# Peptides against a protein of PDB entry 6J54, part 35

Target 1, 223 residues: chain A of PDB entry 6J54
Amino acid sequence: NENLFASFIAPTMMGLPIVTLIIMFPSLLFPTPKRLINNRTISIQQWLIQLTSKQMMAIHNQKGQTWSLMLMSLIMFIGSTNILGLLPHSFTPTTQLSMNLGMAIPLWSATVFTGFRYKTKTSLAHFLPQGTPALLIPMLVIIETISLFIQPVALAVRLTANITAGHLLIHLIGGATLALLNINTMTAFITFTILILLTILEFAVALIQAYVFTLLVSLYLHD
Target 2, 42 residues: chain B of PDB entry 6J54
Amino acid sequence: QFQFTGIKKYFNSYTLTGRMNCVLATYGGIALLVLYFKLRSK

## One batch from the design tools (peptide; aimed at target 1 Q96, target 2 L32)

Design b2_p12_5 (made by RFdiffusion4)
Pose (drawn by RFdiffusion4):
Structure b2_p12_5 (pose): chain A 223 residues (1-223), chain B 41 residues (1-41), chain P 12 residues (1-12)
Amino acid sequence: as target 1 above (223 residues)
Amino acid sequence: FQFTGIKKYFNSYTLTGRMNCVLATYGGIALLVLYFKLRSK
Amino acid sequence: YFFYILQVLFLL
């Protein structure tokens, strides 16, 4: 009975303040120069695009490359608005489940209507996988179509659920330091757990590769 | 001038990308179950 | 419930 942890009961609030200012703010962190040689703080933003525009370009290699100049603007918005919220009292718009159901459905249904306006038959004749055996036609086309309409829900709910699961362990491991007016040796170990956990919460950039890239496989497979 | 800089890009891909009516239908129906539960309290 | 109505209104 040496080290007794404590806890504090308090409501964890994902309130809703004025949001249309908070959305426009990580657009003016990135400037654009009208010069040849630039000023060594855009120049490491302009080099960071020319890397990851060479990985969502190399798989597709079609006339579906026109679509890929908009998929690098989808990686900078939720690459910034997940990184800004690690600050002390900041508010992330990709916490709320509302705009992610508007980021998945206008983009996911922009992919099944891409081959339906050009191929019209073989886009969802991709439901036919192989040289058809006879014992499993109805066991297949009720499975591969129930794992198609999962995809917009499987694209937007995997982003909101773990971004806000990173904010609660920031508060609850952090709020147990403030309520640790018991033995003071264990206060530093909970603090050291925090400053490891904030390094893991820079996997909020690593969860944006898993949004643009399963939008490319959900685009390269249909088209 | 927030148009003609990206007007060549719009009618290229808003043929399939501007289908927010399915988001508007799935959003407008999602407005109807929450006003109804508060009506029945 | 009022907070989820505001989220649906913000979505629309």

Design b2_p12_5_s1 (made by RFdiffusion4, then SolubleMPNN; from b2_p12_5, 7 letters changed)
Fold by OpenDDE base, seed 1:
Structure b2_p12_5_s1 (fold): chain B 223 residues (1-223), chain C 42 residues (1-42), chain A 12 residues (1-12)
Amino acid sequence: as target 1 above (223 residues)
Amino acid sequence: as target 2 above (42 residues)
Amino acid sequence: LEQELLQALLLL
């Protein structure tokens, strides 16, 4: 069991944490544009960012669109780290709950506080759904209050659990395929096919989790 | 759109103001209960 | 509608 989680241990080099370099590495993949017409790769990246930005910020008013830069940077960071983490024998920072909590809690608190500052009436009214029977109002308000405080935890745990589970499955199936290569080649081929399908799925999950994380943050801002 | 009279005008689950007042009343009630038990233990 | 979407996304 300890060997299964060995890949999730934070790597260090000469006692210095390499984790900081790993976290900063995805930023190198998104260079700033310097021309009106950039390279094809940069143009594709800008096009994707533009599409996702328009889709994500469609629910927000003009005042809420000021958060576009933060939300888009968040989705690009989480998405890129998740995709890079699928490389063989690589460390994925987003598998660490501490990192995800470090992102979720401040962003959640910022959205909640922003809501209370600028939309106090709407934010307070959000604790009570419309049309609630009078007898259930006190209980439901308490439940919605608890639900609010569970949001940052759920946001962090969802991302951590999904990415971690995917990595564990890839490692387990990959290890099984290697072990079965010399035992039974036919079964090894089947498990290898499953591994390929699973890796493709995890690429999709990596992007979806980044999107969901960012979308939920944006929805909490919108209330 | 909604016509309420009496206490329902201020405390309802349909209007924005009514919902806000219900939430504030609930928090106020909880705060009073906590205060009561805190003073009782002393 | 927004609450329903939030609840649906929370289940993911």
Scores: peptide ipSAE 0.259, ipTM 0.826, DockQ to the pose 0.026
OpenDDE base, seeds 2, 3, 4, 5: peptide ipSAE 0.234, 0.203, 0.218, 0.255; ipTM 0.826, 0.826, 0.827, 0.818

Design b2_p12_5_s2 (made by RFdiffusion4, then SolubleMPNN; from b2_p12_5, 10 letters changed)
Fold by OpenDDE base, seed 1:
Structure b2_p12_5_s2 (fold): chain B 223 residues (1-223), chain C 42 residues (1-42), chain A 12 residues (1-12)
Amino acid sequence: as target 1 above (223 residues)
Amino acid sequence: as target 2 above (42 residues)
Amino acid sequence: LLEQLALAQLLL
């Protein structure tokens, strides 16, 4: 089954980690504007960034607005890597759980600690929902505490599982389509149609997962 | 608005301060239990 | 916020 997961192996060239270059590549797709009025392509890109920024940061106060750069860079990074991962023979770094944990744990911890520092009372009170019966308070506080620690794991696993499952499904259906080309062309056409529909879905999933990942980090910050 | 008296004023699930105190009391209770078992083992 | 969390969880 190594053949099925061959696309998920970290690429190396002569033992050197090319993964670093792959991770850094999306940054080249987002150039810094040099003019007040830029080209149409750059203007559209910045317009989209501004729209997403306004949407995500609308739930935050002025203190939360400081995280705008971090959150926007995160969504752009994850979104771009997920979209680029759908290219043929491409390696998607976000399919690696280690990478997603490397993003999730620090960001989650930063949001939790920031909440405890600036909104200590609200953050502590968040472990107990309002209106809880007195006898259920200790148990519910424990459950909410456990839930808090599951958040970074869920954040990383969600992104990893969704992107990985999509890639596996595209690979399997693509392989089946190629195998059926010379066996039954009609069935191959049906399978190919499913592959196209699935690919479109995976583009949507790629963007949604990037948005959800960033949104959840933002929500944890807002508490 | 909720009006509480006595211990319910400080430990309730409706006010922000009450919820915070309940959380702290729960953590304190767990810490005391852990400390008890640790000292019992020694 | 809980509604946004619920929506986020539903989208997942």
Scores: peptide ipSAE 0.137, ipTM 0.819, DockQ to the pose 0.025
OpenDDE base, seeds 2, 3, 4, 5: peptide ipSAE 0.118, 0.097, 0.120, 0.123; ipTM 0.821, 0.820, 0.823, 0.814; seed 2 fails the geometry check

Design b2_p12_5_s3 (made by RFdiffusion4, then SolubleMPNN; from b2_p12_5, 8 letters changed)
Fold by OpenDDE base, seed 5:
Structure b2_p12_5_s3 (fold): chain B 223 residues (1-223), chain C 42 residues (1-42), chain A 12 residues (1-12)
Amino acid sequence: as target 1 above (223 residues)
Amino acid sequence: as target 2 above (42 residues)
Amino acid sequence: LEEALQQALLLL
């Protein structure tokens, strides 16, 4: 059973945590442009960032667009780390709940406090949906308050659970293929095909989870 | 376009100010209940 | 609309 979770153990060398280097590594894959007209790869990358930025920030007013840089950096970070985590025998920091909580809680708190600071009336009114019957108002306000505090937990757990589950499935199916190689070659081939399809799906899931995480943070800001 | 009179002017689920006041009243009520039980137990 | 979108995203 330890072999199943061995990929989720934080790597260390000479008593020093390598996790810091692993977290910083994706940043090297995204160099800053230095020219007016850059190389094709950099141009495509910047184009994709601009498209995602326009899509995500379309919901926000001019004041909310100040968060664009942070939200774009967040999606690039989570997306890149999730994709790199699908490499064989790699460690994904986003599989650690502590890391995701460390990102989710401060960002959620910042969005909630920003809402209360600049849009106090709207933020307070958010605890009561429009058109609620008078008899349900006290209970619904309590439920909505509890829902607010569940948001950071749901944000972190969703990302962690989806990535972790994907890694476990790849490991289990991969182990099954190796075990079946000497038993039944035909069945092993089918299982291997499923593994390939699953890995492709996990690439998509990795990007989607990064997008959803960032989008939800953005939505909490907009209220 | 909602015209509310009396108590409904300040406490309603349709206007922004009414919703805000309802939320504040709910939190105030909960706080008073907590204080009541704390003082009663003492 | 925002709440509905948020609820839909919670299912993902």
Scores: peptide ipSAE 0.219, ipTM 0.803, DockQ to the pose 0.026
OpenDDE base, seeds 1, 2, 3, 4: peptide ipSAE 0.215, 0.181, 0.145, 0.181; ipTM 0.812, 0.810, 0.808, 0.814

Design b2_p12_5_s4 (made by RFdiffusion4, then SolubleMPNN; from b2_p12_5, 7 letters changed)
Fold by OpenDDE base, seed 1:
Order: structure tokens, then C-alpha cells, then sequence
Structure b2_p12_5_s4 (fold): chain B 223 residues (1-223), chain C 42 residues (1-42), chain A 12 residues (1-12)
């Protein structure tokens, strides 16, 4: 079973953590446009960024739109790392809970503090849903405060669990297909088809989880 | 739209200010209870 | 609406 999780071990080369290079690598895939009319790939990339930025920031006022750069960089980073992680024998840093917590906690804290700073009344009012019976107010406020502190943990765990589970499934089904090649070619073909469908699903999950992570951070900012 | 009088004006679950005051009152009450038990233990 | 959205996103 240790061989199953070998792909999730942080890679090192000559005692140096190559994880740092892997984390920095996605930044090279997003070059800054220098021309009015760029290459087709860059133009499509910029178009997608603009569409996602418009969609994500539609819920925010001008003050909230100052976070557009942070949120767009976050979605691009998580999305690119997740997609690159689906390459064979690749390491995905986002499978590490420590990394996801390292992103979730500061961003969550920043959004919560900014909310309390600029929208103090609204932020405090969020601890009590509208229409609560008077006798249930103290209990519900406590539950809502606990819910607030669970947010960064849930955010990190969701991303980690979804990406990790997908990688494990691909590995298991892939191993099963190879084992079945010498046993029954027909069943191996079926399992291979399932593997292809699963990989397509994991591509979608990789993008969706990046989007959901960024969206939730954005929603916490909006309160 | 809701016209509340008396204590309900400041502590209600419908208005923004009322909800805020309820939250603050809850936290204040918990803090006072914790303080009371802490002082009682001494 | 936010809670429902959060619940829906939690299921993903």
C-alpha cells in the first residue's frame, strides 16, 4: 500500500526539495502579453481570464474588485497545478493538505478581517440568520461562529480530498487494466474505457475545484 | 418595514442592527459567564 | 442563498 501513495511523496533531488520548482512552474505557462494582438494561445488564455474575472467579480463592488488580481491568480495557480498533476508520474502540490491550508487560512483570514473592517455591521449580523426565534439565538450564534472557523479547514480539505481521490482512482484503475491484459483482454478493454472516462472527469474536477476554491474565497470576501 | 418598540427595537432577528445587537449580546453573555466561573474558581 | 450555495459547493 505504500507504493500506492508513493506518487504523493514530496519529490527531492540530491536532498533539495524540487517541490519549490514544481510550484513555480505553472507561472511559466502564463506569460504576460506584450503585444496588442498576441498569439492564438495567449489570446484564448487572456479571454478566459477576462471571462472568469467578470463572472467572479460581478458580485463585488469597486472596493471588492481590488481583490480581482489575487482571486484570478489563485484560480490560475490551482487550476494549472491540478491539470498538470494529471500528467503521468507527475506530482501535484495541491494534493498536500499543508499547501492548501497554507493558502486557505491566510486568504480566509484576510477576507474575514476585511469584512469586519469595512462591513462590521453586516459581518456581525451574519452570525445570526434572519428570522431566528429569540430562544434559539444564543445557540445558533455559537453554531455560526464555529461554522466560520471550519471554513478554511473545509476549503483546504475539499480541494485536497477531491484531487487526491481522483489520482488514487486513476492509479488503481490503471493498475487493474495492466493486470487484466494477460488475464482477459475484453475486461481489460472495458476497464481501460472506464479509465479514459475517469481521466476526463478528473480534468473537469481539477478545474471545478480550482473554481470552487476561488469562488468561496470571493464569497467570504463579499460576506 | 418592521416596526418594533421597546426592547424588540434593539434586539430582533429581522433587522440588521437587531441581529448585530443579538450577536453582541450573546458574545457578551458568554464572556460574562466565563468571567463569572473564572472568578468563582478563585 | 449563500448557505445554499455553500452547501451545494460542499457536496462537490
Amino acid sequence: as target 1 above (223 residues)
Amino acid sequence: as target 2 above (42 residues)
Amino acid sequence: DLLQLLQALLLL
Scores: peptide ipSAE 0.076, ipTM 0.821, DockQ to the pose 0.027
OpenDDE base, seeds 2, 3, 4, 5: peptide ipSAE 0.050, 0.037, 0.069, 0.047; ipTM 0.819, 0.814, 0.823, 0.810

Design b2_p12_6 (made by RFdiffusion4)
Pose (drawn by RFdiffusion4):
Structure b2_p12_6 (pose): chain A 223 residues (1-223), chain B 41 residues (1-41), chain P 12 residues (1-12)
Amino acid sequence: as target 1 above (223 residues)
Amino acid sequence: FQFTGIKKYFNSYTLTGRMNCVLATYGGIALLVLYFKLRSK
Amino acid sequence: PLAVLFFIEFLF
């Protein structure tokens, strides 16, 4: 009975303040120059795009490359609006489940209607995988179509659920420091756990590669 | 002029990308179950 | 349609 942890019971509040100002704000963190040589703070933003525009370009290699100049604007928005919210009292719009169901359905159904306007047969004849055996036709086409309509729910719910799971361990491990007016040696170890956990919460950039890229495989497989 | 800078891009891919009616149907029906549960409290 | 979803989230 040496080190007794404590806890504080308080409501964790994902309120909803005025949002259409908070959405437009990580657009004016990125300027655009009308010059040749630029001013050494856009110039490391302009070099960070020319890396990851050479990885969502190399797989497709078609006339479906026209679509890929919009998929690098989808990586900067939820690459910024997941990184801004690590600050002390900031608010992330990709915490609420509302706009991620508007980021997955207008993009996911923009992929199954891409080959249906050009191929019209063999886009969902990709349901036929191989040289057809006889004992598993109805076991297959009730499986590979129930794992198609999961995909818009499987694209948007994997983003909202772990972004807000990074904010609760910020509060609860951080709120147990404030309510630790017991023995003071264990206060520094909970603080040292925080400043490791904030380094893990820069995997909020690593969860945007897993949004743009399973949108490219959900685009490169259909088209 | 927030149009003609990206007007060549719109009619290229908004043939399949501007299908927010399925989002509007799945959003408008999602408005109907929450006003109904508060009506029955 | 995005404003309807924010209205649903505010009503929730």

Design b2_p12_6_s1 (made by RFdiffusion4, then SolubleMPNN; from b2_p12_6, 8 letters changed)
Fold by OpenDDE base, seed 1:
Structure b2_p12_6_s1 (fold): chain B 223 residues (1-223), chain C 42 residues (1-42), chain A 12 residues (1-12)
Amino acid sequence: as target 1 above (223 residues)
Amino acid sequence: as target 2 above (42 residues)
Amino acid sequence: SLDLLLLVEKLA
C-alpha cells in the first residue's frame, strides 16, 4: 500500500516543504511578453491563451469578463501542473485533495457570493427550476441547496480522483512492464504499448480536467 | 405570458419573482422550524 | 445554465 502511493507523498527536503517550490515552478513556464512581436514559442503560447480566454468568457457579460485573468491563471496552473505530473517520478500537487480544496472552496464561494451580491433575484431563483409542481417546491429547494454545497467538493474530488487514478495506472503498468522485461519480452512489449496509449490518454485527461475545473467555476459565476 | 392572481402571483414556479419568493418562503419555514425546536429544547 | 452544467457533469 505504501509502495503504491509513495509517489503521492508530499516531498520534503531536510524537513522543509519543497512542495511550495513545486507549486511555484509552473509560473516560470509562462513568461510575460516584453516585445510587441515575440518569439514563436511565446506567440503560440499567447495565442492559445487568447483562444481559451475567448471561448470561456464568451458566456459572460462585461462584469464576468473581469474574472478572465483569474480563470486563465487557474487553467494554466492546473493544466501545467497536471502535464508536468506525467513526468517520471514527478510529484503533482493536484493529486492532493487539500490542494484542490484550497482552490475550489475559495473560488466557489467567491462565485456564489458575487452572484448573490450582483444578481440576487436570479441567484435565489436558481434554487427552483421553472415549472415545478407546488407540492415539490420545498423539497426541491432543499435538494438544490444541498447540490450547491456539494459543488466545491465535487469539483475538488473530480480533479483529484481523475489525476490520481491516472498516475496510479501509469505507475502500475509501468512497474509491470519493467518487471516483465526479463521474464517475457513479448508480454512486456504489449504492456509497454498499453502504457504509451494510457500516457497519451492521461495527457488529454490532464488538459480536460484543467479545462473542466475552470469551466465549472466559470459556469458557477454565470449561474 | 403568465397571468396569476392572488397568492399564485407571488408564489409560483414560472416567474422569476415567484421562484424567488418560493425559495425565501422555504428558507423561512426551515428557519422557523429550527427556531421552534430550539425553543422547545429549552 | 443548469442544462449546460449537467452536460459538463456528464462529459466530465
Scores: peptide ipSAE 0.251, ipTM 0.841, DockQ to the pose 0.028
OpenDDE base, seeds 2, 3, 4, 5: peptide ipSAE 0.212, 0.182, 0.222, 0.246; ipTM 0.840, 0.839, 0.845, 0.827

Design b2_p12_6_s2 (made by RFdiffusion4, then SolubleMPNN; from b2_p12_6, 7 letters changed)
Fold by OpenDDE base, seed 1:
Structure b2_p12_6_s2 (fold): chain B 223 residues (1-223), chain C 42 residues (1-42), chain A 12 residues (1-12)
Amino acid sequence: as target 1 above (223 residues)
Amino acid sequence: as target 2 above (42 residues)
Amino acid sequence: ALDVLLLVEKLL
């Protein structure tokens, strides 16, 4: 079954980690503006970033607006890596759980600690929903505490599982299509059509997962 | 607005302060239980 | 946590 997961193996060249270069590559797609009025492509990109920024930061006060740069960089990074991962024979770093945990745990911890630092009363009160019967208070506080610690795991696993499952399905159907080309062209055409529809879906999933990941981090910051 | 008297004023699930106190009391209780079992083992 | 869960359920 190593053949099925061959696309998920971290690429190395002569023992050197090319993964670092792959992770850094999306940054080249987002150049820094040098002019007040830039080219149409850069202007559209900045416009999209501005729209997403306004949407995500609308739930935050001025203190939360400080996180705008970090959250926007996160969504751009995850979104770009997920989209680039749909290229043929490409390696998607976000399919690696270690990478997603490396992003999720620090960001989650930062949001939780920031909440405790500046909104201690509200953050502590968040462990107990309003209107809870007195007898259920201890149990519910424990459950909410456990839920808090599951958040970074859920954040990382959600992204990893969704992107990985999509890649596996594309590779399997793609492989089946290629195998059926010389066996039954009609069936191969049907399979290829499914592959196209699935690829379109995975583009949407790639963007949605990037958005959800960033949104949840932002939501944890807002508490 | 909720009006509470006595212990319910400090430990309630409706006010922000009451909720905070309930959470702290729960954590304190757990800490005491852990401490009890730790000291019992020694 | 409930609000987050409901939001995730709505988005996913």
Scores: peptide ipSAE 0.288, ipTM 0.846, DockQ to the pose 0.027
OpenDDE base, seeds 2, 3, 4, 5: peptide ipSAE 0.267, 0.231, 0.256, 0.286; ipTM 0.847, 0.844, 0.846, 0.839

Design b2_p12_6_s3 (made by RFdiffusion4, then SolubleMPNN; from b2_p12_6, 7 letters changed)
Fold by OpenDDE base, seed 5:
Formats: C-alpha cells, structure tokens, sequence
Structure b2_p12_6_s3 (fold): chain B 223 residues (1-223), chain C 42 residues (1-42), chain A 12 residues (1-12)
C-alpha cells in the first residue's frame, strides 16, 4: 500500500527539501518578453495570458482589476505544476492539502476582508439573499455564514482531491496493465488504451482545476 | 421600488440596508444567547 | 457563486 502513496511523499536530498526547487521550476517555463515583437512561442503564451486575463477580469470593476496580476500568476502556477505533475516519477506539490490550504486560506481571507473594507454594506447583505421570508431569516443567515467558512476548505480540497485521484488512477491502471502483460495480452492492450485516454483526461482536469481555483477566488472578490 | 414603514423599514429582505440590519440583528442575537448561557453556567 | 460551485462540482 505504501507504493501507491510513494509518489506523494515530499522528496528530500541530503536532508534538504527539494520541494522548494520543484515549486520554483515552473517559473522557468514562462520567461518575460524583452522585445516589442517576440518569438512565436512567447507571443502565443502572452496572447493566452491576455485572453484569460480579459475573460476573468471582465466581471470586476477598475478596483478589482488590480488583482489581475495575482490571479494570472496563480492560474499559471497551478496549471503548470499540475501538468508537470503528470510526468513519470514526478512530485506534484498541489497534491498536498497543506499547500492548497496555504494558498486558499490567505486568498479567501484577503477577498473577504477586501469586501468588508470597501463594500461593507454589500458584504454584510450577502449573508441574506434578497426576498427571503421573514421566518427563515435567522436560519438562512447562519447557513450562509457557515457556507462562507466552508469556501476555503472546499477550494483546497477540490484541487487536492481531483489531482490526487487522477494520479492514483494512473498508477492503478498502469500497474494493472503491467500485471496483465504476461496473463492476457488483449486485456492488457485494452487497459493500456484506457490509461492513455485517462492521461489525456487528467491533462484537461489539471488545467480545469487551475482555472476553477482562480475563478472562484475571483468570484469571492467580486461577491 | 419598495416602500416600507415602521419596523419593516429597518428590517427587510429586499433593501440593502434592511438585509444588513437583519444580519447584524441575527449576529447580535446569537452573541446575546452565547453570553446568556455563559453567565447562566457560571 | 453557489450556482457556479454546484456546476463545477457536477462537472468534476
């Protein structure tokens, strides 16, 4: 059973944590442009960032657009780490709940406090939906308050669970294919095909989870 | 456009100020209940 | 926001 979770152990060399280097590595894949007209690869990358930025920040006012840089960096970081995590024998930091909570809680807290600071009336009114019958007001305010505190947990657990489950499935199906190679070649081929399709799906899931994580942080900012 | 009179002017689920006051009233009520049980247990 | 959360949960 330890072999199933061996890929989720934080790697260390000579007693020093390599996790810091793994976290910093995706930053090297996104160089800053130095020219007015850059290479095709850099131009496409910047174009994609601009498109995603425009799409995500369209909901926000001018004051909310100040968060654009942070939100774009967040989606690029989570997306790149999730994709790199699908490489063989790689460690994905986003499979660690501690890391995701470390991102979710501060960002959520910042959005909530920003809302209370600049839009106090609207933020307080958010605990009671419009048109609520008078008898349900106390109970609904309590439920909405509990819902608010579940948001950072749901944000972190969603990302962790989806990435971790994908990694486990790839490992299990991969192990099954290897075990079936000497037993039945036809079934091994079928399971291998499923593994390929699953890996493609996990690439999509990796990007979707990065987008959803960033989008939800953005939505909490907008309220 | 909603025209509220009396207590409904300050506590309603349709206006922004009314919703805010309802939320504050509920939190205040919960705080008073917690204080009551704390003082009663002592 | 809750509707978006529910949709995301269903699409997971």
Amino acid sequence: as target 1 above (223 residues)
Amino acid sequence: as target 2 above (42 residues)
Amino acid sequence: ALTVLLLVELLR
Scores: peptide ipSAE 0.129, ipTM 0.809, DockQ to the pose 0.029
OpenDDE base, seeds 1, 2, 3, 4: peptide ipSAE 0.058, 0.024, 0.087, 0.078; ipTM 0.750, 0.746, 0.814, 0.786

Design b2_p12_6_s4 (made by RFdiffusion4, then SolubleMPNN; from b2_p12_6, 7 letters changed)
Fold by OpenDDE base, seed 1:
Structure b2_p12_6_s4 (fold): chain B 223 residues (1-223), chain C 42 residues (1-42), chain A 12 residues (1-12)
Amino acid sequence: as target 1 above (223 residues)
Amino acid sequence: as target 2 above (42 residues)
Amino acid sequence: ALSVLLLVELLA
């Protein structure tokens, strides 16, 4: 059991938390442009950021587009950490529930408070769906209130569970493939093929979960 | 388009103001119930 | 917005 989850233990070197350096490392992959026409790799990176930015912020008005920088930084951070976590023997900070809760709760709270500050009537009205029968109003308001408080938990757990489950499967199937190399080479080849397909899937999941996390935060802001 | 009279004008599930008032009334009712049981135990 | 949220939760 301990060996299964050994890859998820926060790494420390001589008692110092190198996790801080691991979290800050993705920032080096996104340098600020200094020229009008930059290198090809930087141009592609900026192009991707612009595409995702226009796609996500299309649902927001001018006031909501002020959150564009925050949401883009969030998706770039989660996406880069998830992809880097697929490197062999690497540590993924987003597999830690504490990390994801640390991001989800403040961002969720900020969106909720922003809604109540600028759109108080609309935000309060969201606790009751339109057209609800009169007798069901009190119960439905309670359910909707509970649903609101579950949002940050669901946001964090969804990201944590998807990334962690993918990592576990890669490690388990990878370990099984290595063990079967000296037992049955034919079966080992089949499991290795599954491992490759799973790895490709996890690359997609890494990007999708980053997008979904940021999108849900954006949708909560829009209400 | 929705014309309500009486108490339904202020408490309805169709208008924005009506929905807001229903939510506030629900929270107020729950708060009063909690307060009642808290004072009853003393 | 609610329908979109439910759809995203179902697909994610």
Scores: peptide ipSAE 0.242, ipTM 0.837, DockQ to the pose 0.028
OpenDDE base, seeds 2, 3, 4, 5: peptide ipSAE 0.214, 0.198, 0.210, 0.235; ipTM 0.837, 0.837, 0.841, 0.830

Design b2_p12_7 (made by RFdiffusion4)
Pose (drawn by RFdiffusion4):
Structure b2_p12_7 (pose): chain A 223 residues (1-223), chain B 41 residues (1-41), chain P 12 residues (1-12)
Amino acid sequence: as target 1 above (223 residues)
Amino acid sequence: FQFTGIKKYFNSYTLTGRMNCVLATYGGIALLVLYFKLRSK
Amino acid sequence: VPLFVVEFLLHS
């Protein structure tokens, strides 16, 4: 009975303040120059695009490359609006489940209607995988179509659920430091756990590769 | 002028990308079950 | 827009 942890019971609030100012704010963190040589703080934002525009370009290699100049604007918005919210009292719009159901469905159904306006047969004849055996036709086409309509729900719920799971361990491991007016040796170990956990919460950039890229496989497979 | 800088881009991919009616139907029906539960409290 | 109205009503 040496080190007794404590806890504080308090409501964890994902309130909803005025949002249309908070959305527009990580657009004015990125300027655009009308010059040749630029000013050494856009110039490391202009070099960070020319890397990851050479990885969502190399797989597709078609006349579906026209689409890929929009998919690098989808990586900077939820690459910024997940990184801004690590600050002390900031508010992330990709916490609420509302706009991610508007980021998945206008993009996911913009992919199944891409080959249906050009191919019209073999886009969902991709349901035919191989040289057809006879004992498993109805066990297949009720499986590979129930794992198609999962995909918009499987694209948007995987983003909201772990971004807001990074904010609760910020509060609860951080709120147990404030309520640790018991023995003071264990206060520094909970603080040291925080400043490791904030380094893991820069995997909020690593969860945007897993949103643009399974949108490219959900685009390169259909088209 | 927030148009003609990206007007060549719109009618290229908004043929399939501007289908927010399925989002508007899945959003408008999602407005109907929450007003109904508060009506029955 | 209807999803923001649903999210505002969920906070009520």

Design b2_p12_7_s1 (made by RFdiffusion4, then SolubleMPNN; from b2_p12_7, 9 letters changed)
Fold by OpenDDE base, seed 5:
Structure b2_p12_7_s1 (fold): chain B 223 residues (1-223), chain C 42 residues (1-42), chain A 12 residues (1-12)
Amino acid sequence: as target 1 above (223 residues)
Amino acid sequence: as target 2 above (42 residues)
Amino acid sequence: TLLLLAELLRAL
């Protein structure tokens, strides 16, 4: 059982936490442009960021567009860390619920507070959907209030669970393939094929979860 | 588009102000209920 | 519509 969860233990070197370096490493993959016309790789990267920025911020007003830098940095950070976590002996910080809660709670609270600060009437009215029968109003307001407080938890747990489950599946199927190599080579080959397909799927899941996390934060900002 | 009279003018599920007032009334009612039970137990 | 979208995203 320890071998199954060994990849989720925070690595340390000489008693110092190397986790900080792992978290900082994705930042090196995205250098800042220095020229009007940059290299092809940097140009493609900036083009992708611009496309995602336009897509995510299309629902926001001019005041909400001030969050564009924060949201783009968030998706790039989570996406890059999730993809790098799929390397053979890599530690994925986003598998730690503490980290995801550390991101989700402040961002969620900031969006809620900004909503109450600038759109007080709309934010308060959000607890009651339009056209609700009078008898259901108190109960529905309570449910919607509870739903609001579940949002940061759901945001963090969704990211943690999807990434962690993917890592566990890759480990289990990988272990099964190795065990079957000397028992039945044909079944081992089939299991290995499933492992490859699963790994490709996890790359997609890594990006999707980063997108969903950022999109939901953006959605809470828009109310 | 919506014309409300009396109490429905301030407490309705269709207008923005009405929805806000309903939410505030609900929170106020819950707060008073909690306060009542707290004072009763004392 | 935004709540429905959020619920669909919860399933992912």
Scores: peptide ipSAE 0.151, ipTM 0.813, DockQ to the pose 0.028
OpenDDE base, seeds 1, 2, 3, 4: peptide ipSAE 0.027, 0.126, 0.089, 0.029; ipTM 0.740, 0.821, 0.815, 0.743

